# Designs tried in a protein design run: peptides against a protein of PDB entry 4AID. Part 193

Target 1, 242 residues: chain A of PDB entry 4AID
Amino acid sequence: FDIKRKTIEWGGKTLVLETGRIARQADGAVLATMGETVVLATAVFAKSQKPGQDFFPLTVNYQEKTFAAGKIPGGFFKREGRPSEKETLVSRLIDRPIRPLFVKGFKNEVQVVVTVLQHDLENDPDILGMVAASAALCLSGAPFMGPIGAARVGWVDGAYVLNPTLDEMKESKMDLVVAGTADAVMMVESEIQELSEEIVLGGVNFAHQQMQAVIDAIIDLAEHAAKEPFAFEPEDTDAIKA

## One batch from the design tools (peptide; made by RFdiffusion4, then SolubleMPNN)

Design b2_p27_5_s2 (from b2_p27_5, 17 letters changed)
Fold by OpenDDE base, seed 3:
Structure b2_p27_5_s2 (fold): chain B 242 residues (1-242), chain A 27 residues (1-27)
Amino acid sequence: as target 1 above (242 residues)
Amino acid sequence: MSLEEEVQAKADAAVAEGVALYEAERA
């Protein structure tokens, strides 16, 4: 296996992005680790568009279920159960910033799956899942104008905290999730307790600054491990609106 | 298979392979 790994220190934690070993049937696949939380992101896309496809068919599935690989003989894990509330929310958190970054007119089926493989009960897999999904898309050859980075920002003892632990979050007056490119904030989701707008805006800026190291890590990984870009020429559909 | 079914089957296979490999390395 041609294993490529990027390791960075990020918010006082080691972030590892690995590709080339796991899920090789995907167009892109990344094993991401932070602390002892581990996620697998896979990106798969169709090489053709369905005739008459009018919308971009992007599906993002975040999954926290422990898949016991050995117990379902020949059964691809069709989700027998409805997503949890958390799985639904995190799937949307991942979808929101990535969807706008696909090339306009690309309407091929795209499936991004983020599977939590391990949870340390300290590092929430949502941010790690966002990072891993971004990396998997950048590796896939899909016409994705990423990477995105992501960060959670807390406000603990009058300071910003990057990716607070679940225990630090109990003391945090802010749960601020930010996703963006190198140049732009793409998504903000926030729960705020009695903080000024200045502190919240400062938190967005802090998140965007702190995610640059992750963006750079994904770029470095992609430069070494990305597939050839899928040859996509958008049909000039803007000409038909005359 | 529809294109959607093919992508879904490939996604499911990739996840299943990845999970199985991870579990085998952790054992």
Scores: peptide ipSAE 0.590, ipTM 0.938, DockQ to the pose 0.771
Fold by OpenDDE base, seed 1:
Structure b2_p27_5_s2 (fold): chain B 242 residues (1-242), chain A 27 residues (1-27)
Amino acid sequence: as target 1 above (242 residues)
Amino acid sequence: MSLEEEVQAKADAAVAEGVALYEAERA
């Protein structure tokens, strides 16, 4: 296996991005670890467009699989079940910032799946899942103009906290999730308790600054492990609508 | 298979492979 790994210190935690061992049937695949929380992101895309495809068919699925101790290896039971509220929300958190970054006119099927493999009960898999999905897309060869970074920002004891633990979040007056590129904020989602607009805007800026280390880590991983870019030329008719 | 079915089948297979490998290395 040609295993590539990037490790950074991020918000006082070790972030690990790994590729080349896992999920080799995907176009891109990343095992991401923060603390003892572990996610698998996979990106798969069609190499042709469906005749008459009029929209970009991007599907993002976040799933929290409880691997009960003692499941038969390879017994990947699709839970016959509707996604949880959390799985639905996190799927949208991942979808929102990545969807605009595909090359205009690209209408091939794309499926991004983020699977939670382990949860430490301190590090929420959602931020890790956003980072892993970004990395998997950058490795895939899909015409994706990423990477994105992501960060959660809390407000605890009158200060910003990067990626607060689930326990710190109980004391936080802010749950601010930000995703962006090196140059721009792409998405903000926030739950706020009686904070000024100035504190919230400062939190967005703090998140965008702190995610740069993750963006740089994804770029470094992609330089060493990305597939050849898929040769996509948009039809002239889609270029004129810019 | 439709292009959608082919992408879905590859996505399902990739996830299944990755999960199985992770479970086997943790055991």
Scores: peptide ipSAE 0.596, ipTM 0.938, DockQ to the pose 0.838
Fold by OpenDDE base, seed 2:
Structure b2_p27_5_s2 (fold): chain B 242 residues (1-242), chain A 27 residues (1-27)
Amino acid sequence: as target 1 above (242 residues)
Amino acid sequence: MSLEEEVQAKADAAVAEGVALYEAERA
């Protein structure tokens, strides 16, 4: 196996991005680890457009396997369950920042699947899932103008906390999820308890600064492991206005 | 298969392979 791995220290935790070992049938696949939380992101895209396709058919599915004491129940590959509220929410959190970054006019089907493989009960898989999905897309060869980074920001004891633990979040006056590129914030989702707008805006800036290390890590991984870019020329939409 | 069904089948197979390999390495 040609295994590529990037490891960084991020918010006092080790983030690992790995590719080349697992899920080889995908166009891009990343195993991401933070603490003992582990996710698999896979990106698959069609090499042709469906005739008459009028919208961009991007599907993002985040799935949490119910872990009983470190055993993934081996039987639940079945999509038979209605997504939980959490799975639906996180699927949207991943979709929102990535959807605008596809090349205009690309209408091939894209499926991003994020599967939680382990949960340490400290590190929420949602942020890790956003990072892993971004990395998988950058490796896939799809016409995706990423990477995105993502971060959660808490406000604990009068300070910003990057990716607070589930226990730190109980004391946090802010749950701020930010996603962005190197240059721009693409998405903000926030729950706030009696904080000033200044603290919230400072949290967005803090998140955007802290996610740069993740963006750089994805770029470094992609330089060593990305597939050849899919040859996509956007149809000159300007020719239809004549 | 439709293009949608082909992409879906490839996605499901990739996830299945990845999970199976991850589980086998932990056993």
Scores: peptide ipSAE 0.587, ipTM 0.937, DockQ to the pose 0.827; fails the geometry check
Fold by OpenDDE base, seed 4:
Structure b2_p27_5_s2 (fold): chain B 242 residues (1-242), chain A 27 residues (1-27)
Amino acid sequence: as target 1 above (242 residues)
Amino acid sequence: MSLEEEVQAKADAAVAEGVALYEAERA
């Protein structure tokens, strides 16, 4: 296996992005680890467009699977159940910043799946899932103009905290999730308790600054492990409608 | 299969392999 791994220190935790060993049937696949939280992101895309496809068919699925230690559930029973509220929310958090970054006119089917493999009960898989999904897309060869980074910002004891633990979040006056490119903030989602607009805006800037190390790590991983770009020429007709 | 069904089948297979490998390495 040609295993590529990038390791960085990020918010006082080790972030590991790995590719080349796991989920090799995907166009891109990344195993991401922070603390003892582990996620697998996979990106798969069609090599042709469906005749008469009028919209971009991007599907993002975030899944929290409780793996019981030592039992491979032999059936990937797609949970016949509706996704949880969390799974639905995090799927949207991943979808929102990535959807605008696909090349205009690209209407091939794209499926991004983020699977939580382990949860340490300290590091929430959502931010890790956003990072992993970005990395998997950058490795896939899909016409994706990423990477994105992501960060959660808390406000604890009068300071910004990058990716607060679940315990630190109980004391936080802010739950601020930011995603963006190197150059731009693409998405903000926030729950705020009696904080000034200045502190919130400072939190967005802090998040965008702190995610640069992740963006750089994804770029470095992609330079060493990305597939050849899918040959896609946008039809001239979609460029004129911007 | 439709293109959607082919992509879905490939996605499901990739996730299945990844999960199985991860579980086998933790055992």
Scores: peptide ipSAE 0.594, ipTM 0.938, DockQ to the pose 0.846

Design b2_p27_5_s3 (from b2_p27_5, 15 letters changed)
Fold by OpenDDE base, seed 2:
Structure b2_p27_5_s3 (fold): chain B 242 residues (1-242), chain A 27 residues (1-27)
Amino acid sequence: as target 1 above (242 residues)
Amino acid sequence: MSLSEEVQAKAKAAEEEGVKEFEKERE
């Protein structure tokens, strides 16, 4: 197999992005690891538009395997149960920043699936899932104008903390999730405890700066492992204004 | 299957197989 791997140090943790080993039947597939938390992101897209499709049919499905006693029960995909509240929220966190970055007029179906394969109980798989989904889309050949980076920012002991652990988050006065491109912030989601707007805005800027290393890592991986871009010419919607 | 059903089935199969492959490599 042609396995490509990118490894970076990020917020004092090792981030690994790997492709080519597993899920190779997807258009893009990325195994992402941070600490001992592991996620698999897959991207699949239709090579044609459905007749009469009037909206962009993007679906993001984030799923967590139920850990019984620190073991993933082998082979038990959660039976088609309703997603948990967390799975629904994280699916939206992944969807929100990526949806605007598809080429305007692209209405082919896109499926992004993110599965938590391992959880270390320190590193939340949501940020890792956002990064993995971005990387999988960049590898897929879909007309996606990524990559997106993502970061969580805490406020602990009067300082910003990049991707605080679940234990550090108990002491944090801020849960700030930011996603963006190299050039722009695309999404902010925040829970704040009695902090100034200045500290929050500083947290957004800190997140956007810190995610650049992830964006660069996805670009480097894509340069070596991306599929040929899907030939999509947007209909010149400006020609209808004449 | 509709084009949508085919894409959804492919996405599900890719993820399910990838999960099985990962689990097998850990045993």
Scores: peptide ipSAE 0.483, ipTM 0.909, DockQ to the pose 0.789; fails the geometry check
Fold by OpenDDE base, seed 4:
Structure b2_p27_5_s3 (fold): chain B 242 residues (1-242), chain A 27 residues (1-27)
Amino acid sequence: as target 1 above (242 residues)
Amino acid sequence: MSLSEEVQAKAKAAEEEGVKEFEKERE
């Protein structure tokens, strides 16, 4: 198998993006690791549009395996149970920044699945899931104008902290999740405690700056491992109506 | 199967296989 791997130091942690080893039947698949937290993102897209498709049918499914301490329970994909509140929220966090980056008029079905494979109880898999989903889409050949990066920013002891640990987050006055392209912030989600707007805006800028290393890592991975771009020409009629 | 069902089935199968592959490599 042609396994490609990109490794960077990011916020004092090792981020690894790997493709070609597992889930190879997807259009794109990325195994992402930060610390000992591990996620698998897969992207699959239809090669044709359904007749009469009037909206872009993107589905993002983020799922966490129930970790008992150090053991992924083998064999249970969470049964037909309703997604947890966290799984629903993180699925939306991934969906929001990627949805507008598909080529206008592309109405082929796209499925993005992100599974938390391991959790170190320090690194939250949500940011890693966003990064992995972005990378999987960039590898897939889908008409996706990514990559996106993502970052969490905390405010601890009067400083910005990139991707704070779960323990550092208990002391943080800010939980700021940012996603964006190289050029633009696409999504901000924030919970703040008694902080000025200046500190929050500074946090968005800090996040966008810090995610550039991740964006560059995804680009480098895609240059070496991306599938041929799917030949998609939007019908002129959908281009004119926006 | 509708084209949608095929994409969903392929995505699910890819993820399920990837999870199994990862679990097997970790044992």
Scores: peptide ipSAE 0.504, ipTM 0.914, DockQ to the pose 0.807; fails the geometry check
Fold by OpenDDE base, seed 5:
Structure b2_p27_5_s3 (fold): chain B 242 residues (1-242), chain A 27 residues (1-27)
Amino acid sequence: as target 1 above (242 residues)
Amino acid sequence: MSLSEEVQAKAKAAEEEGVKEFEKERE
């Protein structure tokens, strides 16, 4: 197998992005590891559009399967067949920043699946899932204008903390999740406790700066492992207005 | 299968296989 791996140090943790070992039947597949938290992201897209398709049919499915339940807090109570509130929220968290980055007029079905394979009880798989989904899309050949990076920012003891541990988050006055491209912030989600707007804005900037290393890592992985771009020519929407 | 069903089936199969592959590497 042609296994490609990118490893970076990120927020004092090792981030590994790997492709080519598992899930190779996907258009893109990435095994991402941060600490001992492991996720698999797959991207699959249709090679044709449905006749009369009027919207972009993107589906993101983040899941924490029961096999990981012994390594995921509360995993024993996951009912088969319905996403948890967390799974639903994280699926949306991944969807929000990636949806606008598809080439305008692309209306082929896209499915992104992210499965938590392992949880270390320190590193939340949501950020890792966002990164893995971005990487899988970049590898897929889909007309995706990524990558995105993502970061969580905490505020602990008067300082920004990149991707705080679950224990550090208990003391954090901020839970700030940011996703973006190299050039733009695409999404902000935040829970803030008695912090100034200046600190929050500083947190967004900090997140966007810190995610560049991840974006660069995805680009480097894609340069070595991406599939050929899917030949998609958007219909000239200007020709329909004439 | 509809084009949607094919994409969904492929995505599901890819993820399920990847999960199984990962589990086997841990045994």
Scores: peptide ipSAE 0.506, ipTM 0.915, DockQ to the pose 0.858; fails the geometry check
Fold by OpenDDE base, seed 3:
Structure b2_p27_5_s3 (fold): chain B 242 residues (1-242), chain A 27 residues (1-27)
Amino acid sequence: as target 1 above (242 residues)
Amino acid sequence: MSLSEEVQAKAKAAEEEGVKEFEKERE
């Protein structure tokens, strides 16, 4: 196996991005680990557009498969069935910052699947899922203008906390999820308890600064493991306005 | 299969294989 791995220290935790070991049939696949939380992201895209396709058919499926007996407390057997509210929400959190970064006019089908393989009960798999999905797309050869990074920011004891643990989040006055490129914030989702706009804006800036290490890690991984870019020629849609 | 069905099937199969591979490495 041609296994490529990038490891960084991020918010006092080890982030590992790995490709080439598992899910090799995908266009891109990344096994991402933070603490003992593990996710697999896969990206697959069509090599042609469907005749008459008028919209960009991106589908993001985040799933928390309760793996068998022992390490996810409270994991009821989710039968093959309707996604949970959490899975639906996180699928949207991943979709929102990714969707606008595809090359304009690209209307080939894209499937991104993110599966939670392990949960440590400290590190939420949503941020890790966003990072893994970004990395998988960058490896795939799809015309994706990523990477994105992502970060959660808490406000605990009058300070910003990068990717607070689930226990730290109970004491946090802020749940701020930010996703962005190296140059821009693409998405903000926030739940705020009695904080000033200045603190919230500072949290967005803190998140964007802290995610640069993740963006750089994805770039480094892609430089060593990305597939050849898919040759996509956008239809010159601007020629109709002259 | 439609092109869409092929992409969806490939994505599902790749993820399900990766899941099984990971599970086997932990046992």
Scores: peptide ipSAE 0.490, ipTM 0.911, DockQ to the pose 0.792; fails the geometry check

Design b2_p27_5_s4 (from b2_p27_5, 15 letters changed)
Fold by OpenDDE base, seed 4:
Structure b2_p27_5_s4 (fold): chain B 242 residues (1-242), chain A 27 residues (1-27)
Amino acid sequence: as target 1 above (242 residues)
Amino acid sequence: MSLSEEVKAKAEAAEKEGVEEYEKSLE
C-alpha cells in the first residue's frame, strides 16, 4: 500500500492527514486525526453526468457513528435513520464552503461522507471533518478548486484561541467557525457573547491566517497522492456567461 | 500516533457504507 501521511503541529495539537491505507474504493479518502479525535472523509463522484441534469448534485453527509460506547457524545440518542441536529449542521458547514469551488458546469454527482470514528472529548470533529473533506476532494481527481482550510476560534481570557477544546469553549465568549481558501474566506458561522465587531473581524482574520498551515498540508499531501484530474470539459454554454 | 486496529477496521467499514450509500444514490 502506498500510504501517504502529512503531519503538522496546529494550534498546539498534532494534525495528521493520511491516505492510501483504507477506503481505496473512494475517489478520494482521508483519515484525519487531531489529538485522539479521528474522522474518515471519502469523496466519490460520477464519471458521467446524468441525462437532463441541470444543477450540480453535491451531497455532504457528516456522521457521528457510535462505533464504541462513550467515544461519541450523544451517540446513544440517535434514532435509527435520521441525522442528529449536529450531523445536519456540520454537513451544512462542510457543504457551504466546498460547493462554490467546483468548476462551473460540472454536474456529475458528488458524494462526500465524513464519519467520526473516534472522539477524544477535547477536539470537536467538525473542524477536523471540514479539513478531511477538503483533503479527500483534492485527492479525488474531481474538478474541485480547493483546498479549503477550516478553523474554530475562541475568545478566552482576552485572547484568540485556535481550535479551543470543549472545556475551553465553556469559558469562550466566541464560537467562530471559518472556512476558506488560501486567498479568500468562504464561510463564517459564529455565536458571540458581548464582543465588539472588531474582535469578531479579528477572529475571522486570525482563523484565515491559522488555516494556511492546513491548506499547505493538504496541497503537500495532494502533490504526492492525488489521482489524475478527471478529464472534464465544461459545456460551452456555461463558459460564455463568465 | 498509529491508529488502533479497531479504528482502522471501523474506518474501512465506514468507507464501505459511504460507497454503498453513494451507489444507491446513483441508482
Scores: peptide ipSAE 0.250, ipTM 0.717, DockQ to the pose 0.086; fails the geometry check
Fold by OpenDDE base, seed 5:
Structure b2_p27_5_s4 (fold): chain B 242 residues (1-242), chain A 27 residues (1-27)
Amino acid sequence: as target 1 above (242 residues)
Amino acid sequence: MSLSEEVKAKAEAAEKEGVEEYEKSLE
């Protein structure tokens, strides 16, 4: 198999993005690791639009298999559970920044699945899942104008902290999740305790700066491993008005 | 509308196989 791997140091942690080893039947698939937290993101898209499709049918499913902390989830997909509140929230965190980056007029079905394979109890899989989903889409050939990066920013001891550990987050006055492209912030989600707007805005800027290394890593991975772009010509919506 | 069963089935199959392949790689 042609396995491609990108490794970067990011916020004092090793981020690994890998493709080509597993889930190869997906249009894009990325195994992402940060510390001992591991996620698999897969992207699949329909090669045709359904007749009469009037909206863009994107679905993002983030799932945390019930694993014991520090254990690999056993291979049984318990399909039977409703998504947890966390799974629902993180699915939306991934959906929000990626949805607007699809080429206008693309109405083929897209499914992104992110599965947490391992959790180290230090690195939250949500940020890693966002990064992995972005990478999987960039590899898929779907008309996705990514990558996005993502970052969590904490405020600990009067400083910004990139992707604080779950323990550091207990001392943090800020939980700021940012996603964006190289050029723009696409999403901000924040929980803040008694911080100035200046500190928060500084946190958004800090996140956007710090995620560039991830964006660059996804681009480098995609240059070596992306599928051929899906031939999609948006119908000139202006031509239908003539 | 829900995703097509085809896209959903392909995504679920890809994810399932990927998880199984990952687990096997740790043995």
Scores: peptide ipSAE 0.433, ipTM 0.894, DockQ to the pose 0.645
Fold by OpenDDE base, seed 3:
Structure b2_p27_5_s4 (fold): chain B 242 residues (1-242), chain A 27 residues (1-27)
Amino acid sequence: as target 1 above (242 residues)
Amino acid sequence: MSLSEEVKAKAEAAEKEGVEEYEKSLE
């Protein structure tokens, strides 16, 4: 297999983005690892628009395998279960920053699937899932104007912490999730305990600065492993409003 | 199948196979 891998140090942790080993039938597929948390993101898109499609049909499906402690229980995709509240929330966290980055007028079906394959109980798979989904889309050839990066920022002992562990988050006065491009913040979600607006804005800036290394890592991976861009010519819909 | 159903089925199959391939790589 032509396996491409990018490894960076990010917030004192090793982030690995890998493609070409598994899920090769997808348009894009990325195995992402941070610590011992592992996710697989796949992206598949239709090569044509459905007749009469009025809206952009993007679906993001984030799934957590029920890990038994230290054993991936074999093969049970929860085929029958409704998404958990967490899975629904994280699916939205991934959807929100990526949806506006598709080329205007693109209305082909896009399916993004993110599955948590391993959880180390320290590194939350949500941020890793956002990064993996971004990378999978960049590899797919879909008309996606990414990558996005993502970061969680905590406030612990009067300092910003990049991607705090689940234990550090218990001491954090801030849970700030930021997603963005190289140039722009696309999404902010925050839970804040008695912090000034200045500290929060500083946290957004810190997140956006720290995610640049991830964006650069996705770009480097895409330069070596991306599929040919899908030839999409948007219909000039602006000409009809004149 | 609708085009939407085909894309969904392809994504779900790709993810499923990828998960199975990953699990086998740990054995």
Scores: peptide ipSAE 0.519, ipTM 0.920, DockQ to the pose 0.798
Fold by OpenDDE base, seed 2:
Structure b2_p27_5_s4 (fold): chain B 242 residues (1-242), chain A 27 residues (1-27)
Amino acid sequence: as target 1 above (242 residues)
Amino acid sequence: MSLSEEVKAKAEAAEKEGVEEYEKSLE
């Protein structure tokens, strides 16, 4: 197995991005770890477009396994049922920033799956899932103009906190999730309690600065482990208007 | 509209096997 791993220190926590060990039948697969929270992101895309496909068919499925007391029951429990509210929200948080970064005219089916494999009860797997999904897409060969980074920003004791723990979040006056490229903020989601717009805007900038290390880590991983780019020529939509 | 059963099945299989491989690596 050609296992590639990138490790960085990020917000006082170790972030690990690993590929090549598991889920190798995907187009891209990344095992991501932050603290003791672990997620698997897989990216699969169709090698042809369906006839008459009018829209870009991207689907993102974020799934949390219910861990009872450190034993993953060895069944792939497809949760019989609808995604939880959290799983639905996080699936959208991952979808929103990645969807615009696919090459215009690409209408092949893309499935991203993110499964929480371990949860340390400190590090929320949503941010880790966003990072892992970005990395898996960059490795896949899909015409994805990533990577994206992501960060959560809290406001605790009059300071910005990168990826606050679940306990720190209880004291935080801000829950700010930001995703972006190296050059641009792509998505902001925020819950704010009695903070100025200046503090919030400062939080967006802080998030965007802090996610650069993650973006660089994904690029470094992709340089060593990405598949050959899928040969896709965008439809010259400007030629049809002449 | 749902993705094709093929792409979904491949993604679900990849994720399933990846989870099983991960679980086995902890034993």
Scores: peptide ipSAE 0.407, ipTM 0.884, DockQ to the pose 0.613

